# Peptides against a protein of PDB entry 3ESW, part 25

Target 1, 322 residues: chain A of PDB entry 3ESW
Amino acid sequence: NNIDFDSIAKMLLIKYKDFILSKFKKAAPVENIRFQNLVHTNQFAQGVLGQSQHLCTVYDNPSWHSIVLETLDLDLIYKNVDKEFAKDGHAEGENIYTDYLVKELLRYFKQDFFKWCNKPDCNHCGQNTSENMTPLGSQGPNGEESKFNCGTVEIYKCNRCGNITRFPRYNDPIKLLETRKGRCGEWCNLFTLILKSFGLDVRYVWNREDHVWCEYFSNFLNRWVHVDSCEQSFDQPYIYSINWNKKMSYCIAFGKDGVVDVSKRYILQNELPRDQIKEEDLKFLCQFITKRLRYSLNDDEIYQLACRDEQEQIELIRGKTQ

## One batch from the design tools (peptide; made by RFdiffusion4, then SolubleMPNN)

Design b2_p27_7_s2
Fold by OpenDDE base, seed 4:
Structure b2_p27_7_s2 (fold): chain B 322 residues (1-322), chain A 27 residues (1-27)
Amino acid sequence: as target 1 above (322 residues)
Amino acid sequence: EKEEEEKIKMLKKLIEEAKKKAEEQKK
């Protein structure tokens, strides 16, 4: 009896697809109860949920994408991308072009576009006067600052002229296109929007230990790639744990299609206690939020994303980020 | 959950084995 292995493979693939799709059906009542109990009883879970409600959707704004693309020097960017792409002997139309684009966007953003702001320059004394600035503390936004999703304003006094300079911590990324300065939060916020404006699949990665960065999905590498705009870093997930010797407990990625615990990608040593939530509850939480984000997707989209998720989980277990 | 993960793992293995055998039969 010639076993039709092709027919068996097709049948198994159908059953596998059906099984995967079954996981993304509406949550069972017991899952909803578990979710509600978790977010009401666990502060970390509530924080992850709150972040997901913002970070998973805020960057999917076509009007913002247009404003970004109109603000960037696209001629310079594409000129540099094309130049580096051609040097490496790649043909036009290769999926690797997007990796070159992201690398140039990292360069452009750090070197040409955005500025790190430990302390603001004095509004009266002008440029390169931040050394003369003494922090006085933080306050709420004024009426103008509040228009740009500002939660906190850092206040500085100039030691030279005595004037007060305000450094509003804007969360509106469009305002950041104007201000062109910030810390890791502003950098990651605007850079996430920039990458999204080029039609890329991007996640915002939150680290509990006061850092944030991006991941982009490389179609060439067929995986999520670490991207840190502050560091001009591409595919260097080890920089925090190894190079900085940073101690970390949680890294959570937030994207339009899901929330993922990516701690295993970045926490390679010096792991802090993961005591904020049970591992099983965190896994459940991320899966539950991801499931909700995918409710409007068709079966093919759900299946493709589930395949991507699975590949990522295998990668994270095997340590094959290189 | 563990039983479902094991079923998935088994199904994947079977799919990969079936695909490999199907490719070997086409040679």
Scores: peptide ipSAE 0.020, ipTM 0.441, DockQ to the pose 0.664
Fold by OpenDDE base, seed 5:
Structure b2_p27_7_s2 (fold): chain B 322 residues (1-322), chain A 27 residues (1-27)
Amino acid sequence: as target 1 above (322 residues)
Amino acid sequence: EKEEEEKIKMLKKLIEEAKKKAEEQKK
């Protein structure tokens, strides 16, 4: 009996695809109950859900993408990308061009475009007066600041002139194109939008221990790549645990197509207790949110994303983040 | 979840074995 192994292999591939697709079908009633119970009983789960409702969708705004592209010096950016790409003799293929683009965007953003703001300059005394600023605390936004998704305003008094300077912590990334200053939150927020405006697959990574960064999906490297705009860092996931000796418990990535626990990529040493949620419940939560985000996708898109998910999980288990 | 992961692992293994046998029959 000549077993047609090619036919069997094709049939098994079809069954495998169908099996993968079945995971992304509408959640069973039991899964919905588990999800509802989890987000109502676990504060960390509720936080992850709340973050996902914003971060997974907010950057997919075509009007914002247009404003970003109109605001950036695209001629300078592409000139620099082309220059760096030409040095490598095109030996690595066309897909590497996007990696050069992200590297230039990191350079441009940090060096030419955006400013770190530990303390604001005095509105009355002018530039380079931040040293004279004393924090008085934080308050809610005024009527003007409230227009730009501002939850908190830091208040500073100038030691020289006595005037009050407000530093609103804007969450509107379009307002950040105007203000061009902030801390890690503002940097990551606007930089995530910038990367999205170039049509890139980007995730926002939230670290529980008060830092945030991006991941970019490199078609050249065929993986998610660490991107930190504050550090001008590309593919250096170790910088927090090793270089900073930072202690961390959770790193959660939020993208349009899913929510993923990426803690294993970044927490290489000095791990803090992961006591906010059971590991199984966190895994379930991320998968459940991811499933919801993919409900409108076709079977081929779902399958391709599932293949990427599996590759990422293998990477995260093997610790082969070089 | 573990049962599903095991099923996936089993299916992947079966696919790889079937592909290998198909290649061996073409030689």
Scores: peptide ipSAE 0.016, ipTM 0.399, DockQ to the pose 0.636
Fold by OpenDDE base, seed 1:
Structure b2_p27_7_s2 (fold): chain B 322 residues (1-322), chain A 27 residues (1-27)
Amino acid sequence: as target 1 above (322 residues)
Amino acid sequence: EKEEEEKIKMLKKLIEEAKKKAEEQKK
């Protein structure tokens, strides 16, 4: 009796697919109760939920994508990508082109487009006057600043002329295309939108210890890749823990298709206490939000994403990101 | 398609290993 191992393998794959899909079915009443109780009783969980409601969807705006593409020097960008691709990537196939695009966008954004702003220049004295600026504190937005999703305005006094300069912390990424300055928050916000505008799979990574960056899904590498616009960094997840010797507790990635605890990718040493939520509850929370984000997807899309999730979890457990 | 083929290949390997283990338990 020749056991048709091929038929058995196909049958097992079908059963496996069905098993995976079963995890993404509509949440049971008990799971909804657990979720509601968690977000009502745990402040960290409430914060993650609040961030997911914004970060998972805000960048999926076609009008914003058009504005971005109209604002960037696409001719320069593609010229540089084509040049680097022709030198090194042409033999490796078409999928590597996107990695070159992301690397050029990192270069272009940091070198040509956006500026780091520790302190603003004096509005009266002009450029390169930030050394003369003394912080006076923060205020609420005025009527004009409030139009651009501004929650906080940093106030500075010029030691030279005595005038006040306002530095609005805008959260509207379209306003950031105009202002072209900020810190890690503004950098990551606009750069996330830029990557999304090229049709890329992108996640926004929030670190509890006051840093933010992106992840891009590379089809060439077949994994999520660390991307930090502030550092012009591609595939260097170790820079925070190793190079900066930064202490960290949580890194959470927010994308259109899910919320993922990516702490294991970035927290390689100097781990701070993870005391804000139980590990089981955080895992449940991320899975529950991810499940909700995927409710409108078909079975094949759900299965493909679940396979990607599984590979990422294996990577994170094995520490094989490098 | 390629990922499914790799999974099929992995499942075939698991079946072969399980078969080998079952034969070793009969000796």
Scores: peptide ipSAE 0.016, ipTM 0.399, DockQ to the pose 0.074
Fold by OpenDDE base, seed 2:
Structure b2_p27_7_s2 (fold): chain B 322 residues (1-322), chain A 27 residues (1-27)
Amino acid sequence: as target 1 above (322 residues)
Amino acid sequence: EKEEEEKIKMLKKLIEEAKKKAEEQKK
């Protein structure tokens, strides 16, 4: 009996697609109960849910994308991308151009556009006066600061002139296009929006140990790529664990299409106890949120994303990018 | 998958222990 391998392959592919699609159907009542109980009883789960409600959707704003593209020096950016792309030639295909774009955006953002602010300059004494600034603590926003999604304002006193300088921690990325300064939170927030404004697939990565960065899906590399705007870093997931010797417990990626535990990509050594949630409950939580984010997608979109998810899980298990 | 994950986790721990020992020998 000649086994019709082509017919079997087609049948297996259909069954596999149906199986994948079945995972993304509406949650069963038991899953909803489990989810509700988890987010009500586990603070870490509640935090992940709260972050997902913001980070998975906030950057998908066409009006914000237009404002970003109007604000950036696109002529300079594309000139630099074209220059670097021309050096390596066209041999690696058109998809590599986007990797050059992300690398230039990292350069442009850090070197030309945004500034690190450990302490603000004195509003009265002017530039390069941060050394004279003493922290007095934090307070709530004033009426003007509150317009720009500001939860906290750091207060500084100038040791030279005695005046108070406010450093509002804005969460509105459009306000950050104006202020052009911040710490890792402001850097990652605005840079995530910038990457999204170029039509890229981007995730916001939250680390429990007070750091944040991006991931970009490279069509050239066919994987999620580490991107840290603060470090001008592209595809260096090891920098935290190895270079900084940072101790970490959780890294969670938030994107429009899913929430993923990416801890295995970044936690290479000095792993802290993962005691905030059971591993099975975290896996369930991320899958449940991801499923909800995909409810409006068609079967082809769901299948394509599921294939990406599978490849990422294989990568994370095998440590291929390490 | 779960078995491969456990093996990799074990390997990572061994590498970390080896690095610590190497740093202790340099002191």
Scores: peptide ipSAE 0.000, ipTM 0.261, DockQ to the pose 0.020

Design b2_p27_7_s3
Fold by OpenDDE base, seed 1:
Structure b2_p27_7_s3 (fold): chain B 322 residues (1-322), chain A 27 residues (1-27)
Amino acid sequence: as target 1 above (322 residues)
Amino acid sequence: EKELEEEIERLRKEIEEAIKKAKEQKE
């Protein structure tokens, strides 16, 4: 009996594909009930859902991408990328070019484009006067500030001239192209948009312990790569746990194609209690939101993304982020 | 899902049996 191994293999692949695709079909009524109950009863779950509704879609705006590309010094960026690629990139293939691009964007953003703002300069005294600024607290946006998705305005008094300076915390990344200053939130928000504007697969990573960063999917490395604009960091997921000795509980990645708990990539030591949600419920929540984000995709796209998801899960389990 | 999983498992067993038989024929 000549066992047709090829036929059996083909049948297995078909059935496997069908099985994977079946997971991304419309949610069963029981799953919808579980989801609704979870987001109504668990504040952390509600927060993750709320973030997903914004972060998974907001950066997929072609008009914003055009504005970004028109604002950046593309000639300088590509000159630097080409220079670095010419040194060693030819030996590694074309896919490494994108890694050089992301590294240059990190450099450009931190060194040439954006500014860290712990305290604003005094509007009256001018540049380099932040040392004279005393925080008075925070208030809601005025009529002008409210136009740019501003939830909070920090108020400062100048010790030299006594005038008040407002530091609006803008969430509109297009406004950030103008202001070119902020803290980790503004940095990550605009930098996520910048990476998206180059057509890259990017996720926004939210850490519960008051930090945010990006992940970029490297075709060269064939994995998600840590990217922190504040730190000019590429592929250094260990910096928080090891270098900063930061204590963390949750890191959640938000992208157009899914929501993923990436805590295992970044929480290498000093893990805080994960008591905000049951692990099974968090896993379910992320999968459920991911499933919804993929409803409009075709079977081949769903299958390719599912394969990518599986590889990431294997990576996270094995601890082979490098 | 369960039906597809069961079918995958049946096919896996069939492949394993086939591989076993093929090895036995080479010995």
Scores: peptide ipSAE 0.008, ipTM 0.378, DockQ to the pose 0.213
Fold by OpenDDE base, seed 5:
Formats: C-alpha cells, structure tokens, sequence
Structure b2_p27_7_s3 (fold): chain B 322 residues (1-322), chain A 27 residues (1-27)
C-alpha cells in the first residue's frame, strides 16, 4: 500500500490552515468575559493592555514617516549601507541589505544624530555644563511642553549660575527629532519610529525592570532580531542578563500584528519572580490582544503571521535547551 | 476548533505510523 504521502501532507496543510483561521475568528463570549475580568482585576494585565493600545498603532503614521525621512541624512545612510553591502552582501542575497540598513541606522542614530542625557546642560551656561546641574525633582509640563505629549519634566538647578533648567520627558517622537536627546525611553521611542519609517516590521519591547528596546523582523535571518539603539546593538539579546547581570521578570513585545511575551529571549539568568500574573493568564492576554489586532487581515495574512508566530515559539523553546 | 485539532492529530499519527513502517521495510 503506497501511502500517498503527498495527499496526506496536502490534507494536513488544509486542516491546519482551517484550524489556524478558526482561532482568529471572532472571540467567543466566554473569552471576552475572561479578558474583561482579567484586565479589571489584574493591574499588570491592565498595564499591558494600556501599552498595547498605544505602542501597537502609534508608529503606523505615514505623516510621521515622511517627517522622519526628510529629517535624516538619507544620502549618508544609503551610501554607508551600499558600501557595506558591496563588500559581502552579494554572496548572501538581497535580503541581507535590510540587516545592513538596520546596523547603519543604529550607528547613525547613536554616533551622528541622538544624544544620551543623564543631566541636561544649563540653558544659561551653554554646552558641556551638565556636571554643574543638581536635580530638584520633577513636575508636570507647562503649556508649551504639554503640546508634545509630555507627562513629566525634570527640574535642575545650575550650581554655577543658579538658574533653573527644565528637562521635559517628551513622548512625541516628532519633538524628539528636534530635541535629539533623552534616555532609554526617548531613544527607543524615536528609533522605533525611524525603523518603521523605512517600512520595517518592528516591535517595541518593554521590560518591567525599567528598560526598553526594539525587535526587527529580519527577512534574511527569518526571525525577530534584538535591536537596542542605546547600545548600538544588533542581535545581542544576552547583553542584559549576561553582560549587565540584570535581574528581570518580564519582557513584552508590542507590534502592529501582536503582543508577545519575549522574556525567554532576554532573561537567561537571574530571573526575578514572575508573580504579577498567572502564566496562563498572560498567555491568554497576549493571544487575545493579538487576535484583536489581526481582525482586519485576510486569511492568507493571518496564516503567514501564525506560521511566523509558531517559528518564534519554537526558537524561544530551543534557545533554552542550547 | 476541537474537531479540527483532533483531525490534525489523527493525520499526524497516520504520518508517523507510515514513516515507521517505511523504516521497518528498509531494514
């Protein structure tokens, strides 16, 4: 009996596709009730939902993309990418060009474009005066600062001239194109928008222990790749747990197509207690939000994304066994 | 959903059994 393996494989693929598509249909009433109860009773779940409502969609703004592309030195960026691609890229195929682009954007952003700001310079004394600045605390934004989605303003006094300098923590990434300074939040916010402006598939990764970074989906590597603009880091997910010896509990990735617990990629040692939510409830929450984000997609798009999700889960499981 | 999952699992078992039989015939 020549088992027609091709026929079985075709039937399996059809049934699998139907199964996957069925998961992305309208949520059952019981799932909606579970979701509502979870976000109303669990503060961590409410926080994840709140972040998803902003981070999953805010960067999909064509007007912002145009402003970014008009602000960056595209001639320099593409010149550098072309130069690196010409060395080794032709042997690896055209898909590697995007990896070179992301690496150059990391370089350009850190070296040429944006600045780290522990303390601001004194507005009166000028450049390189941050050493003279004493923190006085934080306050709400003034009328001008409020125009740029500012929640907090850090206040500093200059020890030399006695004047007050304000450091507004802007959440408007377009304002950050002007100010060109900040900490991990401002860096990641603007850099996420920059990557999105090049048409890349990008996620914003939130770590509960006060750090944030990006992931980029590499077509060359066929996986999500760690990207940290602050560190000029590409594909180094180990830097936090190993190099920094950072203790972490949760890393959650937010993208247009889904919300994913990526803790397994980054928490390699010194794991803190995951006591904010039940693991099953977190899994349910991420899947439920992801399902909602995909409601407008066609069957082929849903299927392709589901295949990508499965490959990522396999990667995350295997990475612990190596 | 449950019916489709059960059908997929049946097909997986059939493939696994077929592979096993094919290996046993080459030995």
Amino acid sequence: as target 1 above (322 residues)
Amino acid sequence: EKELEEEIERLRKEIEEAIKKAKEQKE
Scores: peptide ipSAE 0.006, ipTM 0.357, DockQ to the pose 0.256
Fold by OpenDDE base, seed 4:
Structure b2_p27_7_s3 (fold): chain B 322 residues (1-322), chain A 27 residues (1-27)
Amino acid sequence: as target 1 above (322 residues)
Amino acid sequence: EKELEEEIERLRKEIEEAIKKAKEQKE
């Protein structure tokens, strides 16, 4: 009785696919109750849910993508990408080209396009006058600032001319294409949109300890890649824990196809207490939100994403990002 | 769900047994 190994393998694959797909079916009533109870009783869960409602979908705006592509110096970008790609002896059409594109976008964004703003320049005195600026505090947006999803405006007084300069913290990434300045929030917000505008799979990573960055899914590397626009960093998830010696508790990635706890990728040492939610509840929450985000996808898309998720989980357990 | 898990586990065992037998025949 020759065991038809091929037949058994095929049956296993079919059953496995069916099993995976079954996990992404509509949530059972018990899961809905658990979810509702969790988000009503746990503030951290509420925060994750609230962020997911915005960050998972906001960047999937074709009109915004068009505006971005019209605003960027695409000729310069692609010229530089092509140059570096050719220099390394890669053939045209290789998936690695996208990695070069992301690296150039990081360079372009930091060096040519966007500015870090600790303090604004004085509106009256002009460029390079931030040293003369004294913070007076924060206030709500005015009528004009409110048009661009501004929640807070930092107020500064110029020590030289005495004039007040407003630094609105815009959440509208299209406004950021105009202002071209900000801190980690503005940087990550606009850069996430930029990457999305090139048709890339991107996640917004929120760190509880006041930092934000991106992840890009590299088809060449076949994994999620750390991308920090502020640092012009590509595939350096260790920079926070090791280089900065930053203490962190949670890193949560938000993308169109899911919410994932990516803390294990970034928290390599100096872990702060993870006391905001039970680990099981956080896992459940992320899975539940992910499931909801995938409800409109077909079985093949769900299966492909589930395979990607499994690979990521294996990576996160093994600690082998490189 | 439980039935699928049980079936997957059954198939895994069958494969493991088959692999074991195949190794024993090569020795």
Scores: peptide ipSAE 0.012, ipTM 0.374, DockQ to the pose 0.239
Fold by OpenDDE base, seed 2:
Structure b2_p27_7_s3 (fold): chain B 322 residues (1-322), chain A 27 residues (1-27)
Amino acid sequence: as target 1 above (322 residues)
Amino acid sequence: EKELEEEIERLRKEIEEAIKKAKEQKE
């Protein structure tokens, strides 16, 4: 009896694909009830859901992508990418070009384009006057600031001239293309949009302990890569736990195709108590939101993403990025 | 980790059962 191993292998692959696809079918009534109960009873779950409703979709705006590409010095960026690629990229194939692009975008953004703003300069005294600024507190946006999705405005008084300077915390990334300044929130927000504008797979990573960054899916490395625009950092997930000695509890990644707990990638030491939600409930929540985000995708897209998810989970368990 | 292992184990079991059924159909 010649066991046709090829036929068996094909059958197994079909059954495996069908099994994977079955997991991404419409949620059972019991899962919907569990989700509703979790979101209504757990504040952390409410927060994750609220963030997903914004962060998973907001950057998929073709009009914004066009505005970004028109605003950036693309000639300079591609000149620098081509220059670095010409040195050593040819040996690694075309897929590495995107890694060079992301590295150049990190350089360009930090050095040429955007500014860190701990305190604003005085609107009256001009440049390099931030040292003279005293914080008075925060207030709601005025009528003009409200046009640009501003939730909070920081108020500063100049010690030299006594005038008030407003630092609105804009959430509109298009407004940030004009203002060219901010803190980690503004940096990550605009940089996420920039990466998306180049057609890249990007996630926004939220850390509960007041930091945010990106992940980019490298086709060359075949994995999610840590990207921090504030630090001009590429593939250095250890910088927070090791270099900063930061204590952290949760890191959640938000992308168009899913929500993923990526805490294991970044929390290498000094782990804070994970007491905001049960681990099983957080896993369920992320999976449930991810399923919803994929409901419009075809079977092949769902299968490819599921394979990517499995590879990422294996990576996160094995610590292979070290 | 445990859930991924359990899932891999379920898939292995399903594969083994499928192979077993395929053998039984050829006998």
Scores: peptide ipSAE 0.006, ipTM 0.379, DockQ to the pose 0.125

